# Peptides against a protein of PDB entry 5YCA, part 110

Target 1, 132 residues: chain A of PDB entry 5YCA
Amino acid sequence: RSLPAERNPLYKDDTLDHTPLIPKCRAQVIEFPDGPATFVRLKCTNPESKVPHFLMRMAKDSSISATSMFRSAFPKATQEEEDLEMRWIRDNLNPIEDKRVAGLWVPPADALALAKDYSMTPFINALLEASS

## One batch from the design tools (peptide; made by RFdiffusion4, then SolubleMPNN)

Design b2_p23_7_s2 (from b2_p23_7, 10 letters changed)
Fold by OpenDDE base, seed 1:
Structure b2_p23_7_s2 (fold): chain B 132 residues (1-132), chain A 23 residues (1-23)
Amino acid sequence: as target 1 above (132 residues)
Amino acid sequence: DEILEALMNGDFEKFSELLYKRA
């Protein structure tokens, strides 16, 4: 597959220690029509544009939003490029079906695989280790 | 998608409101 050419400079170094990012994560209970669910979020700010995005994890099963990862990693990607990547994820990984939330969510192992592709490993490790 | 955008921007209140409107 082909990923977008320009990547968020926040992710220039995939070898960084993730532990300092853990306390930056925040857990929050969100009310859904069928009951409450806890999410963990990590604010990721592009150091050049100063535009923030939140990486998201469902606390219960540690599912992570692949869509949020993609949009944070590739802030200038077109909708077509995103659609192509989401199709690739559906065809090659194991996304979870959850009608409550938008976007494509994947289990921890798949999230880490994507993190490697997007150079986001420290951030996804921190998000997965954060308390809820 | 406004719901996803709200979630990604950390606006959980708007996120929840939009979910209930959709339901």
Scores: peptide ipSAE 0.118, ipTM 0.679, DockQ to the pose 0.831
Fold by OpenDDE base, seed 3:
Structure b2_p23_7_s2 (fold): chain B 132 residues (1-132), chain A 23 residues (1-23)
Amino acid sequence: as target 1 above (132 residues)
Amino acid sequence: DEILEALMNGDFEKFSELLYKRA
């Protein structure tokens, strides 16, 4: 597959220690029509543009929003490029269907596979290890 | 709730912005 050409400079080094990022995560309870659900989020700020994006995890089953990962990693990506990547994820990984939330969500193992592709491994490890 | 609406509508940019302002 073909990923967007420009990547968020925040993710220049995929080998950094993730542990300092763990306490930066925050849990939030969101009320849905069928009841409350807890999400864990990590604020990621592009050091050039200063625009923040939140990486998102569903606390209960540790599903990660692939959409949030993609948009943070590739801030100049077109909608067509995003659609292409989301189709690739559907065809090659194991996304979870949850009608309560938008975007494409994947289990931890798939999230880590994407993290390697997007150079986001420390951030996803921290998000997965954070308490809820 | 605006935050929930943004999440449900797939507007992740707005979702992140609203969470940033509230946090």
Scores: peptide ipSAE 0.054, ipTM 0.655, DockQ to the pose 0.091
Fold by OpenDDE base, seed 4:
Structure b2_p23_7_s2 (fold): chain B 132 residues (1-132), chain A 23 residues (1-23)
Amino acid sequence: as target 1 above (132 residues)
Amino acid sequence: DEILEALMNGDFEKFSELLYKRA
């Protein structure tokens, strides 16, 4: 597969300690037709553009939005590049199906695999370890 | 809920924006 050429400079070092990011995560309850669900989010701000994006985790099963990861990691990606990556994820990983939310969501192990590819391992580790 | 709508529609930019304002 082909990933976008330019990556968010926030993710220049994939080896950083993730623990300082844990307390920066926040939990939020969202009301759905079938009841409330808790999400954990981590604010990730591009240090150059100053544009923030939130990485998202469903608290209960720790599913993580691959879409949010991709958009944060590759701020200049085209829709075609995103579609290509999401197709790759469907073909190679184990995405879940949730009709309540948009985007492609993956289990923790798959999220960490993507995090390695996107150079954002510390951020995904923090998101997974944060309390809800 | 506009946040829910943004999430459901896959508008992650709007979703993040709304959460940013409320955070």
Scores: peptide ipSAE 0.066, ipTM 0.667, DockQ to the pose 0.092
Fold by OpenDDE base, seed 5:
Structure b2_p23_7_s2 (fold): chain B 132 residues (1-132), chain A 23 residues (1-23)
Amino acid sequence: as target 1 above (132 residues)
Amino acid sequence: DEILEALMNGDFEKFSELLYKRA
């Protein structure tokens, strides 16, 4: 697979300590037609463009939105590049199917594998360890 | 996708609203 050429400068160092990011996470209850569900989010702002994106975790099973990771890591990616990566994830990882939410969601182990590829390990570690 | 965009931007009120409209 071919990942986009330009990466968010926020993720220039994949070896940073994730601990300071944990208190930056926020839990929020979202109402769905079949009942409430809690999500944990982490605001990630591109230091150059100042455009924020939220990394998302479902609190119950710790599933992570791969779509949110990709869009944060590669803010200038084309739709074709995103589609290619999402197909790769479907073919090589273990995404879950949830009809309630949009995007492609993956279990924690897969999220950490993607985090390594996208150079955003500290952010995913913090998101996974945050309270809900 | 408006629902995905709302989720990525942390607009949970909009997110929930769109889900109920779709349902």
Scores: peptide ipSAE 0.115, ipTM 0.678, DockQ to the pose 0.909

Design b2_p23_7_s3 (from b2_p23_7, 12 letters changed)
Fold by OpenDDE base, seed 2:
Structure b2_p23_7_s3 (fold): chain B 132 residues (1-132), chain A 23 residues (1-23)
Amino acid sequence: as target 1 above (132 residues)
Amino acid sequence: DPILEALESGRFDEYTRLLKERA
């Protein structure tokens, strides 16, 4: 697969300690038709554009939005590039199916694999370790 | 996808609203 050329400068160093990011995560209870579900979010702001994206985890099973990861990592990606990556994820990883959410969501192990590809490891580690 | 945009922007009320409307 081919990932977009330009990456969010927020993710320039994949080796940073993730622990300072843990307290920046926030839990949010969302009421769905079938009942409440808790999400954990981490605000990630592009230091150049100042545009924020929220990385998202479902608290219960720790599923993480791959789409949100991609969009945060690659702010100038085309829709075609996103579609290509989401297709790759469907074909190569283990995305979940949940009608309550939009985008493509993956289990923790897959999220960490993507995090390595996107240079987001500290952020995904923090998101996974945050309390809900 | 406006629903996804709301989620990624932290507009959870809007996210929920749009999901409910879709259902």
Scores: peptide ipSAE 0.334, ipTM 0.839, DockQ to the pose 0.797
Fold by OpenDDE base, seed 3:
Structure b2_p23_7_s3 (fold): chain B 132 residues (1-132), chain A 23 residues (1-23)
Amino acid sequence: as target 1 above (132 residues)
Amino acid sequence: DPILEALESGRFDEYTRLLKERA
């Protein structure tokens, strides 16, 4: 597959220690029509554009938003590039089905695989280890 | 996708509102 050419400079080094990011994560209870669910979020700000994106994890099963990862990693990606990557994820990984959420969500192992591809490993490790 | 945008920006009240309207 082909990933977008320009990547968020926040993710320039995939080998950084993730532990300082753990306390930056925040738990959030979201009230859905069928009941509350807890999410863990990590604010990731592009150091050039100053635009923030929130990486998201469902606390219960540790599913992570692949779409949010992609959009954070590739701020100038076209919709076509995003659609292509989401199709690749559907074909090669194990995305979950949850009507309560938008975008494509994946299990922890798949999220870490994507994190390696997107150079986001420290951020996803922190998100997965944070308490809820 | 305004629902996803709300989620990504941390506007959870808006996210919930939009989900309720969709349901």
Scores: peptide ipSAE 0.412, ipTM 0.870, DockQ to the pose 0.904
Fold by OpenDDE base, seed 1:
Structure b2_p23_7_s3 (fold): chain B 132 residues (1-132), chain A 23 residues (1-23)
Amino acid sequence: as target 1 above (132 residues)
Amino acid sequence: DPILEALESGRFDEYTRLLKERA
């Protein structure tokens, strides 16, 4: 597959210690038609553009939004590039099926695999370790 | 997708509202 050429400079170093990011995560209960669900979020701000994106984890099964990861990592990606990556994820990983949420969500192991590809490992580790 | 945009920007009230309207 082909990932977008330009990546968010926030993710220039995939070897950073993730522990300082853990207390930056926030848990929030979201009310859905079939009941409440807790999510954990981590604010990720592009240091150049100052545009923030929130990485998201479902507290119950630790599923993580792959779409949000992609959009944070590749802020100048086209819709076509995103569609190609989402198709790749469907074909090669194990995305979940949850009609309560939008975008493509993946289990923790797949999220870490994507994190390696997107150079986001510290951020995904922190998101997974944060309390809910 | 305005629903995804709300979620990714942390606007959870808007996210929930839009999801409920879709359902």
Scores: peptide ipSAE 0.353, ipTM 0.847, DockQ to the pose 0.843
Fold by OpenDDE base, seed 4:
Structure b2_p23_7_s3 (fold): chain B 132 residues (1-132), chain A 23 residues (1-23)
Amino acid sequence: as target 1 above (132 residues)
Amino acid sequence: DPILEALESGRFDEYTRLLKERA
């Protein structure tokens, strides 16, 4: 696969300690037709553009939005590049099916694999470790 | 995808509203 050339400078160092990010996560209850579900979110702001993106985890099964990860990591990605990556995820990882949410979501292990590829491991570790 | 954009921007009320409208 081919990932976009330019990455969000927020993720320049994949080796940083994730623990300071844990208290920055927030839980949010969302009401769906079949009942409430809790999500955990982490605000990630591009230090150059100042544009924020929220990384998202479903609290119950810790599924994480791969689409949100990609968009945060690659702010200049084309739709074609995103489509290619999402297709790769479908073919190589284990995305879940949940009609309540938008985008492509993956289990924790897959999210961490993507995090390594996108150089955002500290942020995903924090998101996974945060309480709900 | 405005639904996904709402979610990623933390506009959860909008996200929920759009999901309900889609359903």
Scores: peptide ipSAE 0.442, ipTM 0.880, DockQ to the pose 0.735

Design b2_p23_7_s4 (from b2_p23_7, 12 letters changed)
Fold by OpenDDE base, seed 1:
Structure b2_p23_7_s4 (fold): chain B 132 residues (1-132), chain A 23 residues (1-23)
Amino acid sequence: as target 1 above (132 residues)
Amino acid sequence: DEILDLLLSGDYEGLSALLYARA
């Protein structure tokens, strides 16, 4: 598949140790109509633009927002490029269905597969290992 | 809940901005 040409320079090295990122994650309890749910977030700041994006995990089942990953990795992507990638994810991975939240969410194994494609492995590892 | 509203709408940029402001 075709990914956007320009990637967030934060993700220039996919081999870095993820453990220093674990304590940077934050848990947030959100009240939904059917009850509370905890999310874990990791702030990822583009070192050039200084614009932060938050990677998101559902604490209970460790589902990761692929949308948050894509938008962080490819800050200059067009809507068409995002739509194409989300369709690819639907066709090739195992996204979950959750009407409570927008975006496309995937299980941990799929998140790590995307992380490899987006050069975000340390950040997704940290997000998955963080306590909630 | 403002976080919920942004999460529901898919406004990830707004969500990130809000969470950044609270951090």
Scores: peptide ipSAE 0.209, ipTM 0.781, DockQ to the pose 0.086
Fold by OpenDDE base, seed 2:
Structure b2_p23_7_s4 (fold): chain B 132 residues (1-132), chain A 23 residues (1-23)
Amino acid sequence: as target 1 above (132 residues)
Amino acid sequence: DEILDLLLSGDYEGLSALLYARA
């Protein structure tokens, strides 16, 4: 597959220690029509554009929003490029279905696979290890 | 999607408002 050419400079180094990012994560209980659910978020700010994105994890099963990852990693991607990647994820990984939230969500192992592709490994590791 | 956009922006207050409005 082909990923967008320009990547968020925040993710220029995939080998960074993730542990300093863990305390930067925040858990939030969100009230849904069918009850509360806890999400863990990590604010990721593009150091060049200063535009923030939040990486998202469902606390209960540790599902990660692949959509949040993609949008953070590729700030100049078109909707078509995003759609193409999401289709690839559907075809090659194991996304879960959650009627409460939009976007494509994947289990931890898949999230880490994507993290490697997007050069986001430290951030996803931190998000997965954060308390909820 | 509006819900995802609110999640991605961290606007949980807005998210709650949206969800309650839909309920």
Scores: peptide ipSAE 0.078, ipTM 0.654, DockQ to the pose 0.725
Fold by OpenDDE base, seed 3:
Structure b2_p23_7_s4 (fold): chain B 132 residues (1-132), chain A 23 residues (1-23)
Amino acid sequence: as target 1 above (132 residues)
Amino acid sequence: DEILDLLLSGDYEGLSALLYARA
């Protein structure tokens, strides 16, 4: 696979300590037709464009939105590039299916594998460790 | 609600913008 050429400068250093990011996460209870579910979100702002994106985790099973990761990491990616990456994830990782939400969601181990590829490991570690 | 609608539709930009405005 080929990832987009330009990456969000927020993720220039994959080796930073993640612990300061943990208290920046926020929990949100959302009411679905079959009952409430809690999500955890982390605000990630591109330091150049000032455009914010939120990384998303389902609190109950710790699934992470790969779609949110990709869109945050690659702000100038085309829809074709996103589709290619999501197809790669389906073919090589273990995404879950949840009819309540859009996008492609993956378990923690897969999220960390993607985080390494996208150079955003501290942010995913913080999102996974945050309370809900 | 608006947050749920954005999650259901996959409008991640809209969702991020809404949550940013509320923060």
Scores: peptide ipSAE 0.208, ipTM 0.778, DockQ to the pose 0.085
Fold by OpenDDE base, seed 4:
Structure b2_p23_7_s4 (fold): chain B 132 residues (1-132), chain A 23 residues (1-23)
Amino acid sequence: as target 1 above (132 residues)
Amino acid sequence: DEILDLLLSGDYEGLSALLYARA
C-alpha cells in the first residue's frame, strides 16, 4: 500500500516514552440509545499548524479509531488516500463494526500495528493504558 | 447529544473542535 507523503511532525520519533502522555488522556461517557459507553480521548496537536486532533478509544474493549489515527497522522491526505488505507485495513486487519459510531475501529493489536506504520506508537500505547 | 451526532456522522474535525473547546 501507499501512505500519504507528508506526516504530522508530532510523530517524528516513534521510540519516545509514552508514559507522560497517559495523564493527558480524558474519559467521556456518551449516552447511546442502548445505554452509556465510555470513550477515552487523547489530544494530539500538530506542532507546526497548531491544529489538534483527538485519538479515540472505546474504553471497555479498547477498540481504537483507525480513522482518527489516519487523519491525525496525515493532515494533508486526500479522500482517495484515506479510502485506500481503510480498504487495506479491512483486507489485512480485523476491524470491528459498531453501528453507533462512524469510521473504522480496530482492536488493540491492530491499532499498534497501524501505530508502527504511522509512527504513533507512544500515543497509542498511552491511549490504551489510560484509565476510564 | 452533540458528541454522539459527530461520532455517528464521522465528523472527526468537528468532534476534535468540540472536545478541544470543552477541555
Scores: peptide ipSAE 0.192, ipTM 0.770, DockQ to the pose 0.088

Design b2_p23_8_s1 (from b2_p23_8, 14 letters changed)
Fold by OpenDDE base, seed 2:
Structure b2_p23_8_s1 (fold): chain B 132 residues (1-132), chain A 23 residues (1-23)
Amino acid sequence: as target 1 above (132 residues)
Amino acid sequence: SAAEEAAREEEIRREAQRKLLSD
């Protein structure tokens, strides 16, 4: 696979301590046709563009939106690059199917694998450790 | 302040819903 060349400068250092990010996460209850579900969200702001993106975790099973990770990590990615990466994830990882939510969602182990590829490890660790 | 925090939480809620409902 080919990841986009330019990465969000927020993720320059994959070795940073994740613990300061844990209290920055927020739990949110969202209503769906079949009932409420809780999500944990982490606001990630690109220090250059100042555009925020939200990393998202389902509280119940800790699934994380790979789509949100990709869009945050690669702000100048084309739709074709995103589609290629999402296909790679489908073919090589273990995404879950949840028709209630948009994007591609993966279990914690897969999220951490992607985090390594995207240089987002501290942020995903914090998102996974946050309370719901 | 409490008002600023409430506004921040509302922003997070709106963005979360947008992400969950559309690609």
Scores: peptide ipSAE 0.074, ipTM 0.656, DockQ to the pose 0.069; fails the geometry check
Fold by OpenDDE base, seed 4:
Structure b2_p23_8_s1 (fold): chain B 132 residues (1-132), chain A 23 residues (1-23)
Amino acid sequence: as target 1 above (132 residues)
Amino acid sequence: SAAEEAAREEEIRREAQRKLLSD
């Protein structure tokens, strides 16, 4: 696969300590037709464009939105590039199907694999460790 | 007030729902 050429400069260093990011995460209960569910979100702001994106985790099973990761990591990506990556994820990882939520969601191990590819490891570690 | 705080929380939830819901 081919990832977009330009990456969010927020993710220039994949080796940073993730612990300072943990308290920046926020848990939120959202009501769905089948009942409430808790999500954990981490606001990630592109330091150049100042455009924020939210990384998202389902609190209960720790599934992470791969779509949110991709959109945060690659601010200039086309829809075609996103579709290509989402297809790759479907073919190579273990995404879950949840009709309640938009985007493609993956289990923690897959999220960390993607994080490595997108240079987002500290942010995903923080998101996974945050309380709910 | 407590009512205002609750309203703010609900607004945040609504925004989150728009981002998360598949429809």
Scores: peptide ipSAE 0.068, ipTM 0.643, DockQ to the pose 0.067
Fold by OpenDDE base, seed 3:
Structure b2_p23_8_s1 (fold): chain B 132 residues (1-132), chain A 23 residues (1-23)
Amino acid sequence: as target 1 above (132 residues)
Amino acid sequence: SAAEEAAREEEIRREAQRKLLSD
């Protein structure tokens, strides 16, 4: 597949230690019609543009928003490029279905595979290890 | 401060809802 040409400079080094990012994560309880659910979020700011994006995890089953990952990694991507990547994920990984949330969500193993492709492994490891 | 933390939490909440939540 073809990923967008320009990547967020925040992810220039995929080998960094993830542990300093763990305490930067925040948990939030959100009420839904069928009951409350907890999400864990990590604020990721592009060091050049200063625009923040939030990586998101469902606390219960550790599903990660692939949509949040893509938007953070590729700040200049078009909607078409995003749609193409999301289709690739549907065809090649194991996304879950959740009517309560937007975007495409994947299990931890798939999230780490995407993280390698997007050069953001430390951030996904931190998000997965953070408490809820 | 407590006020700064509250503001940060609200920012995260709003952004998460806008981009990744159905409501």
Scores: peptide ipSAE 0.067, ipTM 0.655, DockQ to the pose 0.057
Fold by OpenDDE base, seed 1:
Structure b2_p23_8_s1 (fold): chain B 132 residues (1-132), chain A 23 residues (1-23)
Amino acid sequence: as target 1 above (132 residues)
Amino acid sequence: SAAEEAAREEEIRREAQRKLLSD
């Protein structure tokens, strides 16, 4: 696969301690037709553009939105580049199908694999460890 | 202020709805 060339400078160092990010996560209850579900979100602001993106986790099973990860990591990516990556995820990882939510969601282990590829490991670790 | 915080939370909710809800 081919990832976009330019990455969010927020993710310049994949080796940082994630623990300071844990309290920055926020739980949010969303109402769906079949009932409420809790999500955990982490606001990630591009230090250059100042544009925020939110990383998202389903609280119950810790599934993480790969789409949110990609969009945060690659702010200048084209839709075609995103589509290519999402296809790669479908073909190589274990995405979860949930008709209630948009985007492609993956289990924690897959999220961490993507985090390594996107240089987002501290952020995904924090998101996974945050309370809901 | 409390009002500003409430407004921020509402913005987050709206953004979450746009992102999370399937078309």
Scores: peptide ipSAE 0.069, ipTM 0.642, DockQ to the pose 0.044

Design b2_p23_8_s2 (from b2_p23_8, 13 letters changed)
Fold by OpenDDE base, seed 4:
Structure b2_p23_8_s2 (fold): chain B 132 residues (1-132), chain A 23 residues (1-23)
Amino acid sequence: as target 1 above (132 residues)
Amino acid sequence: DAAAAEAARAAAVAAAQAALLSD
């Protein structure tokens, strides 16, 4: 596959210690038609554009939004590039099916694989370790 | 100021929730 050429400069160093990011995560209860569900969020701000994106984890099973990861990592990606990556994830990883939520959600191991590809490992480790 | 910061936070939370809801 071919990932977008320009990446969010927030993710310039994939080797940093993730532990300082853990207390920056926040739990959020979201209401759905079938009842409330808790998510964990991590605000990630592009240091150049100052535009924030939230990385998202389902508290119950630790599924991570791959869509949120991609949009944060590649702020100038085209819709075609996003569609191609989401198809690649569907074909090569193990996305979950949840009709309540938009985007493509993946198990922790798959999220960490994507994090390596997107240079987001510290952020995904922190998101996974944070309390809900 | 503090009010502006809180408004920005609230907007971000609302946007995050909206992004999660299925179309």
Scores: peptide ipSAE 0.035, ipTM 0.641, DockQ to the pose 0.041
Fold by OpenDDE base, seed 2:
Structure b2_p23_8_s2 (fold): chain B 132 residues (1-132), chain A 23 residues (1-23)
Amino acid sequence: as target 1 above (132 residues)
Amino acid sequence: DAAAAEAARAAAVAAAQAALLSD
């Protein structure tokens, strides 16, 4: 696969301590036809463009939105590049099908694998460890 | 102030929901 060339400078160092990010996470209860579900969000602001993206986790099973990760990591990606990556994830990882949510969601192990590729491990670790 | 910050947060949450959730 081919990832976009330009990455969000927020993710310039994949080795940073994630613990300061944990209290930055926020829980959100969302109502669905079959009942409420809690999500955990982490605001990630591109230090150059100042555009924020929100990384998303389903609180219950810790599924992470790969779509949110990609969009945050690659601010100048084309739709074609996103589609290509999402197809790669479908073909190579273990995405979770949830009709209630858009985008592609993956279990924690897959999220961490993607985080390595996108250089955003501290952020995903924090998102996974945050309380809901 | 706190109210303005909360309003901004709420707007961001709504945007995230629109982008990543089916509702």
Scores: peptide ipSAE 0.035, ipTM 0.654, DockQ to the pose 0.043
Fold by OpenDDE base, seed 1:
Formats: sequence, C-alpha cells, structure tokens
Structure b2_p23_8_s2 (fold): chain B 132 residues (1-132), chain A 23 residues (1-23)
Amino acid sequence: as target 1 above (132 residues)
Amino acid sequence: DAAAAEAARAAAVAAAQAALLSD
C-alpha cells in the first residue's frame, strides 16, 4: 500500500508522552436503536490549517475508528487513497462489523498498528487509556 | 468567550457524529 505523501503536522513526532492528552478526551453517551452506547472522543486540530478532527473510540470494547484516524492523519488525501487504505485494513487487519456506525472500526491492537503507520501513537494511547 | 467556545465544540462534536455514525 501507499499512504498519502502529506501528513498532518500534528503527528510529526510519534515518540511524545501520551499522558497529557488523556484529560483532553471526552466521553459521550449516544442513543442508538438498540440502546445507548458510550463513545470517547479526542479533538485533534491540525496546527497549520486549524481544521479539527475527532478521533473516536467505542468505550465498551475500545474499538477505534480507522476512518477518523486516516482523515486526521492525511488531510489532503483523495477519496481513492482513503478507499485503498480501507481495503488494505479489511484485508490485513481485523475490523469489526457494527451497523450502528459509519466508517471502518478496528480493535485496540489494530488501532495501535495503524497509529504506528500514521505516526499517531501518543494520541491513540491516550484515547484508549481515557475513562468513559 | 467561554460560552461561544463551548458552542463551537458542541457543533464540532455533532459534525463528527454525522461523519462517523450511521444514518
């Protein structure tokens, strides 16, 4: 696979301590047809463009939206590049099937694998460690 | 303005929900 060339400068250093990001996460209960579910969100603002994206976690099983990760990491990606990456994830990782939510969601271990590829490790660690 | 900032945050959260939650 080929990831987009330009990455969000927010993720320039994958080695930073994640702990200061933990209290920046926020939990929210969302109502679905089959009942309520809690999500954890982390606002990630591109320091250059000032455009925010929210990284998303399902609180209960800690599934992470790979779609949210990709869109935050690669702000200039084409739809074709996103589609290619999502296909790669389907073929190589272990995405979950949840019709309640859009995008492609992956378990914690897969999220951390993607985080390494996208240089987002501190942010995903914080999102996974945050309380719900 | 704290109230304006909170309103903006709420709007951003709603936008994220629209993008990542199923219709």
Scores: peptide ipSAE 0.035, ipTM 0.650, DockQ to the pose 0.041
Fold by OpenDDE base, seed 3:
Structure b2_p23_8_s2 (fold): chain B 132 residues (1-132), chain A 23 residues (1-23)
Amino acid sequence: as target 1 above (132 residues)
Amino acid sequence: DAAAAEAARAAAVAAAQAALLSD
């Protein structure tokens, strides 16, 4: 696969300590037709453009939105580039099926694999460790 | 003020989450 050429400068250093990011995460209960579910989110602001994106995790099983990761990491990506990456994830990782939510969601191990590819390891570690 | 800042944050979070929830 081929990832977009330009990456969010927020992710220039994949070796940073993740612990200061943990208290920056926030939990929210959302009502669905079949009942409530809790999500955990982390605000990630591009230091150049000042545009924020939110990384998202389902609290209960720790599934993480690969779509949110990709859009944060590659803010100038085309829709075609996103579609190609999501197809690669479907073919090579273990995405979950949840009809309540949009985008492609993956289990923690797959999220960490993507985080390595996108240089987002500290942010995904913090999102996974945050309380719900 | 603090109340206005919190309202702006809540609106931004809601918009971001809506993009990843079923329509």
Scores: peptide ipSAE 0.034, ipTM 0.639, DockQ to the pose 0.041

